# Peptides against a protein of PDB entry 5JNO, part 35

Target 1, 112 residues: chain A of PDB entry 5JNO
Amino acid sequence: MVAKFQPPPEYQLTAAELKQIVDQSLSGGDLACRLLVQLFPELFSDVDFSRGCSACGFAAKRKLESLHLQLIRNYVEVYYPSVKDTAVWQAECLPQLNDFFSRFWAQREMED

## One batch from the design tools (peptide; aimed at target 1 Q38 F104)

Design b1_p26_3_s1 (made by RFdiffusion4, then SolubleMPNN; from b1_p26_3, 12 letters changed)
Fold by OpenDDE base, seed 3:
Structure b1_p26_3_s1 (fold): chain B 112 residues (1-112), chain A 26 residues (1-26)
Amino acid sequence: as target 1 above (112 residues)
Amino acid sequence: LSEEQLQELIAEAEAAAEEYEERLEE
């Protein structure tokens, strides 16, 4: 069987760090969005690191990958155990993440 | 999320992106 997933060191939050984020959150969906910002600030940057590397190909920075979502979900579960249910995660958190992420870039594109 | 919360999150994301970009310049 597959070993327990461990987040990379750069994505390992202490209990105190997580609590601080939770204290600022109004819901599981809100918490998920705040975790997205704190863990993956690069997803909100216009910097394209793949632009100068033909071998790297085009890597869209505007996509929430499964790894991002899994890491966020792991932390959300600590304070909102109900998201262990996939149906709850898909109903309460994923739509909020997608809406927030899409709104961010849509708003940025209008300002440019 | 409410519109107020979304705008707060967007502002936080903008700040986080700026900090990230500053670290890349170091």
Scores: peptide ipSAE 0.717, ipTM 0.952, DockQ to the pose 0.980
OpenDDE base, seeds 1, 2, 4, 5: peptide ipSAE 0.715, 0.716, 0.716, 0.716; ipTM 0.951, 0.952, 0.952, 0.952

Design b1_p26_3_s2 (made by RFdiffusion4, then SolubleMPNN; from b1_p26_3, 8 letters changed)
Fold by OpenDDE base, seed 5:
Structure b1_p26_3_s2 (fold): chain B 112 residues (1-112), chain A 26 residues (1-26)
Amino acid sequence: as target 1 above (112 residues)
Amino acid sequence: LSEEQLEELIELAREAAEEYEEELEE
C-alpha cells in the first residue's frame, strides 16, 4: 500500500487557508496558479542569495520543479478530483501554471 | 511578497487563465 503524500511543514496549508484560496478561484487552473503564489513566493523574487554570486548580483533562473507541481496538484485534487487523471492535470492545470509563471518572468525581464 | 505584490500576481494569474481558456475554444 502506498502512503498518502504529506507536504513538508513549510508548505502545509490549513483547511481554512485552502478554503480561502479555493473560494477566490474560478477554475482548477486558476486555483493552481494561486497556490503557486501562496506556497512558493520565493519563486517570484528577483534575487536568490542561496545560489550564484551575491557580490556580483547573479541570480539563478527560477524554474518550476516536480516537487512544486506535485504539491500544487495534491491541493487541487481536494476540490477538483478530476485532476487525479494525469491527462486532465496536463490539459487543465499545467499549461496555465507554465503560462502564468513564464509571463511573470517575461515581464520582469522587460523591466530590467 | 507584499500584499500589493500578491494582488498584482493574482491579477496576472487570472489574465493567464482567461487567455488559456480562449485558446482552448479555438
Scores: peptide ipSAE 0.292, ipTM 0.823, DockQ to the pose 0.064
OpenDDE base, seeds 1, 2, 3, 4: peptide ipSAE 0.285, 0.282, 0.285, 0.288; ipTM 0.819, 0.819, 0.818, 0.821; seed 2 fails the geometry check

Design b1_p26_3_s3 (made by RFdiffusion4, then SolubleMPNN; from b1_p26_3, 11 letters changed)
Fold by OpenDDE base, seed 5:
Structure b1_p26_3_s3 (fold): chain B 112 residues (1-112), chain A 26 residues (1-26)
Amino acid sequence: as target 1 above (112 residues)
Amino acid sequence: LSEEQLEELIELARKAAEEYERKLLE
């Protein structure tokens, strides 16, 4: 038996907060992207004071890590239970997340 | 996702980043 994943307090969404995001979402992939923004705004920022090394932090900050993806998936599953299937998650949500995230930074780099 | 949706998401992310940065300075 595997225990239910419990997100850290800073990433715990209330039912109302999650519902609000869901209501704005057009699909599971869209929901995943919106959750990415809501939960991890730091991933879209050029500054991060949490790391002692700005250069090291910069590189790490622009990457979607397993913890980020797992947290997002857990919330998506609430309204799109089909993503419990890894194949569905990899086909419907992961590509959207990666595309969105990469496009964001590609665009930001062009603006500088 | 459509290009329109991606544009919306990118804008949301931009705003979220700005808010995050503002909070860091507070």
Scores: peptide ipSAE 0.728, ipTM 0.956, DockQ to the pose 0.969
OpenDDE base, seeds 1, 2, 3, 4: peptide ipSAE 0.728, 0.726, 0.728, 0.728; ipTM 0.956, 0.956, 0.956, 0.956

Design b1_p26_3_s4 (made by RFdiffusion4, then SolubleMPNN; from b1_p26_3, 9 letters changed)
Fold by OpenDDE base, seed 4:
Structure b1_p26_3_s4 (fold): chain B 112 residues (1-112), chain A 26 residues (1-26)
Amino acid sequence: as target 1 above (112 residues)
Amino acid sequence: LSEEQLEELIELARERAEEYEEKLRE
């Protein structure tokens, strides 16, 4: 058996916190998007911590990385075990995550 | 997701981002 995934402390949700998000979700894809918002608010912010520090390097704050997606998938699997199947994850959750994230920034850029 | 659901999610994301930024200013 493979060891259970353990998220970093800053991205840990209690059972109660996760349940609350699930109760507000209409689908697995909706849950995935809500988890994205809950876990990674920095991805929706215009704040660039690297702007004031050249030594910090450039951070791709407007991109969904593999680590973000893996963390979200692990939580979604708790209530939607079918997403353990990669084909299901790619059909039901990934397109909605990418569409939501893309639309968020597209809309923000239009309003600025 | 429906357009209505997407708008709700976008608003939620804006709120969370604002909270995050406020914490950074403290």
Scores: peptide ipSAE 0.725, ipTM 0.955, DockQ to the pose 0.977
OpenDDE base, seeds 1, 2, 3, 5: peptide ipSAE 0.724, 0.724, 0.724, 0.724; ipTM 0.955, 0.955, 0.955, 0.955

Design b1_p26_4 (made by RFdiffusion4)
Pose (drawn by RFdiffusion4):
Structure b1_p26_4 (pose): chain A 97 residues (1-46, 62-112), chain P 26 residues (1-26)
Amino acid sequence: MVAKFQPPPEYQLTAAELKQIVDQSLSGGDLACRLLVQLFPELFSDRKLESLHLQLIRNYVEVYYPSVKDTAVWQAECLPQLNDFFSRFWAQREMED
Amino acid sequence: SELDEIYEEAREKALETLEEMNEEAA
């Protein structure tokens, strides 16, 4: 309807890059976590799993799991897994010391 | 750059966390 949306260059993946991540992914949720690591490593250094970030991941995930276009599928599979992956990463870091 | 090394180390750690979660789920 309205415009062409493209992510910033630093978050743009080629189709080849996206296909490779998918090939290693066990599920839509795993794909979502792998994409979080690849696209946003700054989120893991010294939360900001904010809406623009999550939507970008969802857009990539939908290329190969089109049922994720249904918000209920996104909320049932991918979104809990992303938040639990992120929570677990940070708790593991908190506990190192 | 130093910032890039920090982000790469953080990426590695995030991937180790994801691998542990996948092993537990298997």

Design b1_p26_4_s1 (made by RFdiffusion4, then SolubleMPNN; from b1_p26_4, 14 letters changed)
Fold by OpenDDE base, seed 2:
Structure b1_p26_4_s1 (fold): chain B 112 residues (1-112), chain A 26 residues (1-26)
Amino acid sequence: as target 1 above (112 residues)
Amino acid sequence: SAEDARLAAARARALAVLAEMQAEAA
């Protein structure tokens, strides 16, 4: 049997916190985007948390990595079990996440 | 802290972008 994925403490949401985000969400894709902001605010910031940490190394600020996506998917699955199907995840959530994330940084670049 | 303020601002901007994206899709 496959062990249940347990997120690191820094990415752990309580049931109440997750419900709050869900209540603000219109769809699974929307929920995914909101979770991205909630769990990984550093991806939207110029703050480099890896600065001065030899163990952390340099982290790419503007890249959604597999671990980010997996964590988000795990939470989305709680309320939208259909995303357990990879095809659904790729059709409903990934395009929204990528579009949202790219739009954010595109706008930031225009403002600079 | 200044770092917390920067993160809060980033979050606010992100949510604003999300709202804009949703408005365009509506």
Scores: peptide ipSAE 0.666, ipTM 0.935, DockQ to the pose 0.862
OpenDDE base, seeds 1, 3, 4, 5: peptide ipSAE 0.662, 0.665, 0.663, 0.664; ipTM 0.934, 0.934, 0.934, 0.935

Design b1_p26_4_s2 (made by RFdiffusion4, then SolubleMPNN; from b1_p26_4, 14 letters changed)
Fold by OpenDDE base, seed 2:
Structure b1_p26_4_s2 (fold): chain B 112 residues (1-112), chain A 26 residues (1-26)
Amino acid sequence: as target 1 above (112 residues)
Amino acid sequence: SAKEAELAAAKERALEVLAEMQEMAA
């Protein structure tokens, strides 16, 4: 039996915090993007910042890693159980996450 | 701190980009 995924303490959201984000979200994909911002703000900054998460380790400065996506997916599943299906996750959430993240940095690079 | 301020600013910018993206898709 596979052990239940448990977020590291630094990425643990309370029920109230998660609900607040959900209330602002239009869809599962939108929720995923908002979770990305809330959980990993360092991915949107040029400032060196580390939370000291032993499970996360060193991450590429401007890259979404599997651990990031896994954590986000687990939170999304709370309100959108359909994303437990990998096909749904890949169709509804991943494209939006990648598009959002890419657009952000593309825009920043144009401003530099 | 300066790092914390930049982090907060980054979050704000990110949410703005998200809003713009969704407006274009609507």
Scores: peptide ipSAE 0.670, ipTM 0.936, DockQ to the pose 0.832
OpenDDE base, seeds 1, 3, 4, 5: peptide ipSAE 0.669, 0.669, 0.669, 0.669; ipTM 0.936, 0.936, 0.936, 0.936

Design b1_p26_4_s3 (made by RFdiffusion4, then SolubleMPNN; from b1_p26_4, 13 letters changed)
Fold by OpenDDE base, seed 4:
Structure b1_p26_4_s3 (fold): chain B 112 residues (1-112), chain A 26 residues (1-26)
Amino acid sequence: as target 1 above (112 residues)
Amino acid sequence: SALEARLEAARQRALAVLAEMEAEAA
């Protein structure tokens, strides 16, 4: 048996919080994007959180990492059980997450 | 705090981009 993924406290959503996000979501992929925004605002910020620490993932500041995706998927599965299937996750959620994240930073680069 | 304000601003900008995508998909 694989241990259930337990997110760090700062990424733990209550049922009410998750429901609120779900109520605003149009689809599983849309929910995934909203979760990305709510859980990891630092990925959309220019703030350097790794001040003086090269080991704090500085190189991946603007990249969606496996841990981010895993956490998001776990929450999405609560309301969209079909994403337990990796093929569904890769077809319905990952493309939207990547498109959203890329679009965000592409726009920011044009503004800078 | 200033940090919290900056993070919230980032969140709002992200949500605006998401809203654009949602509108295009509709």
Scores: peptide ipSAE 0.669, ipTM 0.937, DockQ to the pose 0.928
OpenDDE base, seeds 1, 2, 3, 5: peptide ipSAE 0.667, 0.669, 0.668, 0.667; ipTM 0.937, 0.937, 0.937, 0.936; seed 1 fails the geometry check

Design b1_p26_4_s4 (made by RFdiffusion4, then SolubleMPNN; from b1_p26_4, 11 letters changed)
Fold by OpenDDE base, seed 2:
Structure b1_p26_4_s4 (fold): chain B 112 residues (1-112), chain A 26 residues (1-26)
Amino acid sequence: as target 1 above (112 residues)
Amino acid sequence: SAREEELKRARERALEVLAEMEEEAA
């Protein structure tokens, strides 16, 4: 048996907070991207937040890791239950997340 | 704090990129 997954306190959204993000979203994939920004702003920062903090666990600041994706998917499922299907998640959300994240950093590199 | 402001600016920049993508997809 697997215990029900609960986000760490740092990534816990209230129903009202989640609804606000949903109201701004155009689709499940768009919602996923907005959740990425809301939950993990450090992934979009040039600051190394692991500096001076060996306990924060910050390692790959420019990579979408399994934990990031799992947390996002859990919230997306609340309003888009179809993403419980892995095929739907991989077709509707993952490509948009990856494209968004890649585009962001590609643009940042061009600005340097 | 400076860290909080940096994260805020990061979110704003990210949302700008997302807005561009949304416009292209519309």
Scores: peptide ipSAE 0.670, ipTM 0.938, DockQ to the pose 0.944
OpenDDE base, seeds 1, 3, 4, 5: peptide ipSAE 0.669, 0.669, 0.670, 0.669; ipTM 0.937, 0.937, 0.937, 0.937

Design b1_p26_5 (made by RFdiffusion4)
Pose (drawn by RFdiffusion4):
Structure b1_p26_5 (pose): chain A 97 residues (1-46, 62-112), chain P 26 residues (1-26)
Amino acid sequence: MVAKFQPPPEYQLTAAELKQIVDQSLSGGDLACRLLVQLFPELFSDRKLESLHLQLIRNYVEVYYPSVKDTAVWQAECLPQLNDFFSRFWAQREMED
Amino acid sequence: SAEEESAALEELLEEAKEKGEAYAEA
């Protein structure tokens, strides 16, 4: 309806790059976690799993798991897994010391 | 299937740490 949305260049993936991540993914939720690692490594250094970031991941995930266009599917499968992956990463880091 | 999923998650967490450290160093 309104405009063409494109992510910033640093978060743009080629179709080839997206296909490769998908090929390694076990599920939509795993794909979502792999995309979080690939797209936003700055989120893992010294939370900001904020809405624009999550929507970008969702947009990529929907290319191969179109049922994720249903917000209930996103909330039931991908979103808990992303938040638990992120929480677990940071707790692991907190515990190193 | 559960063991494979657990191992894949652990590897993914290591990868996220490595990419975060590489980002901090850059």

Design b1_p26_5_s1 (made by RFdiffusion4, then SolubleMPNN; from b1_p26_5, 15 letters changed)
Fold by OpenDDE base, seed 5:
Structure b1_p26_5_s1 (fold): chain B 112 residues (1-112), chain A 26 residues (1-26)
Amino acid sequence: as target 1 above (112 residues)
Amino acid sequence: MEEERERHLQRLLEEARARGEEYELS
């Protein structure tokens, strides 16, 4: 099974950019976390929209969505093809991503 | 309020872009 990989232009990494991140990474899980930070800085924004818009009531949410994870996984697979196996992805990368993201915001909440 | 609406729109657009990835498994 092969996944068609077509990210939006804003999330398209060149081979050199990806290689640089890989060279900084110690494992597939570490690579996944670094990709999370590099690809989606908006998920780590200091701007708090949790109270919502005063005009429309919309509340922005800080969460990892399935498409964020899929995009990260596609890049990780380039250098760690074993993560094509869902069991490997769920054991080696997904927990690290969720822990990193959750701990980041938990820490920021404590500072507020 | 207008400044808040502008920031809200920007955030919404960024989130929409982040959810815009398309994948096909074969």
Scores: peptide ipSAE 0.080, ipTM 0.593, DockQ to the pose 0.028
OpenDDE base, seeds 1, 2, 3, 4: peptide ipSAE 0.111, 0.054, 0.072, 0.053; ipTM 0.635, 0.563, 0.585, 0.565; seeds 1, 4 fail the geometry check

Design b1_p26_5_s2 (made by RFdiffusion4, then SolubleMPNN; from b1_p26_5, 15 letters changed)
Fold by OpenDDE base, seed 4:
Structure b1_p26_5_s2 (fold): chain B 112 residues (1-112), chain A 26 residues (1-26)
Amino acid sequence: as target 1 above (112 residues)
Amino acid sequence: MKALEEAHRQQLLEEAAARGEAYERS
């Protein structure tokens, strides 16, 4: 049995906050992407990405981790219960999350 | 960059996160 994930306090959304994001969302996948941006703005920040050294060629890479995905999924499930099905989650949300995240950093990497 | 296949792999790791076995990033 898998226990329900309890998000850290810094990632705990109120019902009102979540509803606001949902109201702006067009689909479960879109909601997932919006949650990604809202919950984890640090994943889109140049601060840690710039830790890399241009001289040594090391570049910090942003990664979506299981904790991020699980947290997003938990919130998406509130308004899109179908994503409780792993197949639906993998078909509707994960591709959009991955594409959005990858496109973002691909564009940023082209700029820098 | 990160591939869809990797995202699917991470889905398997979410079970550990859901159980509270991982609160750490990276």
Scores: peptide ipSAE 0.153, ipTM 0.742, DockQ to the pose 0.036
OpenDDE base, seeds 1, 2, 3, 5: peptide ipSAE 0.092, 0.128, 0.119, 0.117; ipTM 0.638, 0.739, 0.724, 0.661; seed 2 fails the geometry check

Design b1_p26_5_s3 (made by RFdiffusion4, then SolubleMPNN; from b1_p26_5, 14 letters changed)
Fold by OpenDDE base, seed 5:
Parts: sequence; structure tokens; C-alpha cells
Structure b1_p26_5_s3 (fold): chain B 112 residues (1-112), chain A 26 residues (1-26)
Amino acid sequence: as target 1 above (112 residues)
Amino acid sequence: SAAARAAHMEALLEEAAARGEEYELS
């Protein structure tokens, strides 16, 4: 059985906030990328720091990790239930997240 | 509490790892 999704307060979005992001999204993959930016702005910073929990020692770097992907997927599933299927998640969302994130840092590397 | 939040974050990490959510960036 599947338990109800309940993220830590640091990564909690209200229904209104999530709907606003959904309304701007063109697809499940696009929604995933928008959630990435909204939930984890630290991943787009030149400074390494944590935004999850200081007590657990979670530190954000220029890398997408399992927790990031899981949190994003849980929110995407609310409006795109098909991503509950791992094959759909891996085909539709993960490649877009990878492309979006890698392109961002490729551009930053050129600017530095 | 901070301790409860830390435990919750660790649980989420473990669940994500168990689902095989790791992905290598290009």
C-alpha cells in the first residue's frame, strides 16, 4: 500500500502554489523542471549550502540526487498520475530534468 | 523538532534509494 506523501516543511508546497506551477507547465516533464527550480534554488547557485535539514547534514551541490528526484516525482504525480509508472517517469521526466540542469550549468561554465 | 525533521529527511533518502531514483547527469 502507498502512504500519503508528506514532505518536510522545507519542501512543502501548498495546493495553490503547486497549481500555479502546474498552470504554467506544458507537460509532466516541464512540470518536473519547474518544480526543480522552485524547490531547490540552491542547486542553481555558485555557493554550496543546505536547504533540507541542517540537523541531518544534507548539503546541496551542483548535482541532482535521489531525494530531489523523489520529492519532484511526488508532486508531479498529483497532476500526472502516469508517472507513478517508473517507465513513464524515466522516459518523460528524468531526461528533461537532466537536460535542463546540465544546460544551465554548461551556460554558467561559459560565463565563468 | 529538528531531530524529527532530520529523521524524516533520512527516511526519504532511503526510500528514494530503494526505488532506484539515482540518475547520472550529462
Scores: peptide ipSAE 0.062, ipTM 0.651, DockQ to the pose 0.026
OpenDDE base, seeds 1, 2, 3, 4: peptide ipSAE 0.043, 0.043, 0.040, 0.044; ipTM 0.633, 0.649, 0.631, 0.641

Design b1_p26_5_s4 (made by RFdiffusion4, then SolubleMPNN; from b1_p26_5, 15 letters changed)
Fold by OpenDDE base, seed 4:
Structure b1_p26_5_s4 (fold): chain B 112 residues (1-112), chain A 26 residues (1-26)
Amino acid sequence: as target 1 above (112 residues)
Amino acid sequence: MEAERQAHMEELLREAAARGEEYERS
């Protein structure tokens, strides 16, 4: 028996906070994108991705990692239980998340 | 329906930019 996933303290939303986000959402996919923005502002900044590694030259990539997606899915499930089905999650939420995130950086890269 | 989704998307893009900048200044 595997223990249920628990988000890190910095990503733990209260019921009231989540409700506020849900009230602004039109769908599960829309909710997912709103959660992405609210939970992970660091993914929309350059400070962490420009740091790199002085020793090996590693450059952090702007991408949505499994932990980010799992956290978002857990919250979306509260109000859209159907996303517990992986097929629904992949059809309704993942494409919108990836599109939103890629659109953001594509627009930023064409600017300054 | 699609128009509403697009409007929300544009709103969120602006909010994401603002949140990212706020994070950079913190």
Scores: peptide ipSAE 0.682, ipTM 0.942, DockQ to the pose 0.938
OpenDDE base, seeds 1, 2, 3, 5: peptide ipSAE 0.680, 0.681, 0.680, 0.682; ipTM 0.941, 0.942, 0.941, 0.942

Design b1_p26_6 (made by RFdiffusion4)
Pose (drawn by RFdiffusion4):
Structure b1_p26_6 (pose): chain A 97 residues (1-46, 62-112), chain P 26 residues (1-26)
Amino acid sequence: MVAKFQPPPEYQLTAAELKQIVDQSLSGGDLACRLLVQLFPELFSDRKLESLHLQLIRNYVEVYYPSVKDTAVWQAECLPQLNDFFSRFWAQREMED
Amino acid sequence: SELEEIYEKGHPANRDEVDAYIAARH
C-alpha cells in the first residue's frame, strides 16, 4: 500500500545468503536465532531485542516460513525461542566470571 | 568462528544450570 521498505545496507542479505542460513536451520525458530546472530552481532558484545530488530528478522523468516505472517505463529514459535536464546547467551556470559 | 561461538552460547550444553541461574535472578 504505502512504500518500499528496505533494511539498511549493513542488514541486507542477498537471496543466496538467506538461502544458505535456511539450509542450515532446523526450524523457523532456529532460523530466527541464526538470523539474530548474523544480522546483529553488536547485540552480543559489551535487552535491545527491540521491535525494529525483531521485525527485520521476522521479514526474513517469512520468506521461507510464510505461516509466520500469522502473528500467533510468530509469537508461538519464533519469538519465545529468540528471547530464550538471547537470555541464555547473556546468562552464560554472566556466569563466565 | 565468532558467530558460531555466539550461537553455541545461546544453546549452552549446561542449559538446565543456565535456566536455573536465570530463574534465580528473576

Design b1_p26_6_s1 (made by RFdiffusion4, then SolubleMPNN; from b1_p26_6, 12 letters changed)
Fold by OpenDDE base, seed 4:
Structure b1_p26_6_s1 (fold): chain B 112 residues (1-112), chain A 26 residues (1-26)
Amino acid sequence: as target 1 above (112 residues)
Amino acid sequence: SELDEILALGNPADAEAVDAYIEAKE
């Protein structure tokens, strides 16, 4: 039996917060990108999270991982139920997420 | 941990799809 999804407190959006993001979104893919920024600002930070940890060698990953994608999808599904279909999610939202994320860092590299 | 449980609920195909998309663009 699979446990019911429950986001951790730091990623729990209220109905009002989610609605505000939705109201500014043009599509499910656009909503996904906005959620990416709102939920995971650390993915857009220059902060090295390995700083201060000499033992673990932990380095901040600028990569979209399963946790990020699943959380985003769960919220997108609230207003765009079609993304419950994996094919729709992978065709409509994932490419936009990746393009947005990759362009962000590509631009940052050019600015440096 | 809570995060591990959430990760377990996630679809690994999503990350794979993203990786495939990135590779296709390179």
Scores: peptide ipSAE 0.193, ipTM 0.748, DockQ to the pose 0.041
OpenDDE base, seeds 1, 2, 3, 5: peptide ipSAE 0.030, 0.173, 0.377, 0.172; ipTM 0.658, 0.740, 0.843, 0.722; seeds 2, 3 fail the geometry check

Design b1_p26_6_s2 (made by RFdiffusion4, then SolubleMPNN; from b1_p26_6, 12 letters changed)
Fold by OpenDDE base, seed 1:
Structure b1_p26_6_s2 (fold): chain B 112 residues (1-112), chain A 26 residues (1-26)
Amino acid sequence: as target 1 above (112 residues)
Amino acid sequence: SKLDEIYALGNPENSEEVDAYIEEKL
């Protein structure tokens, strides 16, 4: 038996907050992407905080970690129970998350 | 909003061009 995953307080969404995001979502995969943006906006920051402000800390890492994905999946499961099946998660949500994240940063690189 | 902008960038209208760039970098 695996212990129930409990998100840190800063990533804990209320039922109302989650519902709002769900209402905007077109699919489970789309919901996953919206959750990614809502929960982890720091992953999309290209600001180098170390340059101008030492108190702001270093720039966030530009990668999706397992903990991020797990947390997103937990919320997606609430309204799309089918993603409890790992095969469904890997086929419907994970590719969309990866593509979303990759396309975001690819455009940044293309502008350089 | 800022979050809306991020969402839009994750779903670019020129996705084919972006995907081509990604593929070249792989």
Scores: peptide ipSAE 0.665, ipTM 0.945, DockQ to the pose 0.944
OpenDDE base, seeds 2, 3, 4, 5: peptide ipSAE 0.665, 0.665, 0.664, 0.664; ipTM 0.945, 0.945, 0.945, 0.945

Design b1_p26_6_s3 (made by RFdiffusion4, then SolubleMPNN; from b1_p26_6, 13 letters changed)
Fold by OpenDDE base, seed 5:
Structure b1_p26_6_s3 (fold): chain B 112 residues (1-112), chain A 26 residues (1-26)
Amino acid sequence: as target 1 above (112 residues)
Amino acid sequence: SAADEILALGNPADAEAVDAYIAAKE
């Protein structure tokens, strides 16, 4: 068996908190996006964080990393077990996560 | 609204952004 994934304490949601988010979600992809902003508000901060590339000033904090995606998937899986299938995760959740995240910053860039 | 229901858990503006995104795809 694969070891159980345990989220870091700062990303731990109670059953009640997760249920509240689920109740406002219409699909797994919807839930994934809501979890994204709830779990990782730092990814949506206006504060510029220069990390990774000192030459180009690329901000690593504006990227969805593997840990972010794994945590979201684990919570989505509670109410949408089908996302245990990688194909379903890639078809239903990942595109929406990436699309939302990209559009969020594209819009903010135009407004700022 | 969905954003209001989640206010206790996170940033209201970010929650509203999700609502807007979802609504735009409908």
Scores: peptide ipSAE 0.514, ipTM 0.849, DockQ to the pose 0.084
OpenDDE base, seeds 1, 2, 3, 4: peptide ipSAE 0.513, 0.514, 0.505, 0.513; ipTM 0.847, 0.846, 0.845, 0.846

Design b1_p26_6_s4 (made by RFdiffusion4, then SolubleMPNN; from b1_p26_6, 14 letters changed)
Fold by OpenDDE base, seed 1:
Structure b1_p26_6_s4 (fold): chain B 112 residues (1-112), chain A 26 residues (1-26)
Amino acid sequence: as target 1 above (112 residues)
Amino acid sequence: SEQDQLLALGNPADAEAVDAYIAAKE
């Protein structure tokens, strides 16, 4: 039996919030990218987190982790049930997420 | 507008980056 996936409170979207994002999306891949920036703004920040605590050596990592991807997939499934199929998720959403994320930081690197 | 509401949900610059990326794919 698979336990129901529950997002942390800070990543819980209301139906109205999700609907608004969906209305701006033309595909599951578009929706996934929009969810990425809405749910996880910390992945797109230049904030130096080590400045707050030099003793712990904490630094934000710029990578998409399993939890990020699972949360996005759960919301995409609401309007695009086909992504429940792993093959569809890997063909339609994952490439868009990775492409957008990599291009975002590649562009930022050139501007710095 | 609905677009303005979407931008208000997070960082406007990040939202615009998604718009630009999607537009470039079309």
Scores: peptide ipSAE 0.518, ipTM 0.850, DockQ to the pose 0.081
OpenDDE base, seeds 2, 3, 4, 5: peptide ipSAE 0.517, 0.513, 0.514, 0.517; ipTM 0.847, 0.845, 0.849, 0.850

Design b1_p26_7 (made by RFdiffusion4)
Pose (drawn by RFdiffusion4):
Structure b1_p26_7 (pose): chain A 97 residues (1-46, 62-112), chain P 26 residues (1-26)
Amino acid sequence: MVAKFQPPPEYQLTAAELKQIVDQSLSGGDLACRLLVQLFPELFSDRKLESLHLQLIRNYVEVYYPSVKDTAVWQAECLPQLNDFFSRFWAQREMED
Amino acid sequence: DAALDEAREKALETLEEMHTEAAEET
């Protein structure tokens, strides 16, 4: 309806790059976690799993799991897995010391 | 660049651990 949306260049993936991540993914939630790692490594260094970031991941995930266009599917499968992956990463880091 | 690569690697290790635990529970 309104405009062409494109992510910033640093978060743009080629179709080939996206296909490769998908090929390694076990599920939609795993794909979502792998995309979080690939697209936003700055989120893992010294939370900001904020809405624009999550929507970008969702947009990529939907290319191969179109049922994720249903917000209930996104909330049931991908979103908890992303938050728990992120929480676990940071707790693991907290515990190193 | 190296710090982000290290952070990326640690995040992938966390994901691999989660997959291993899920496989053991199955």

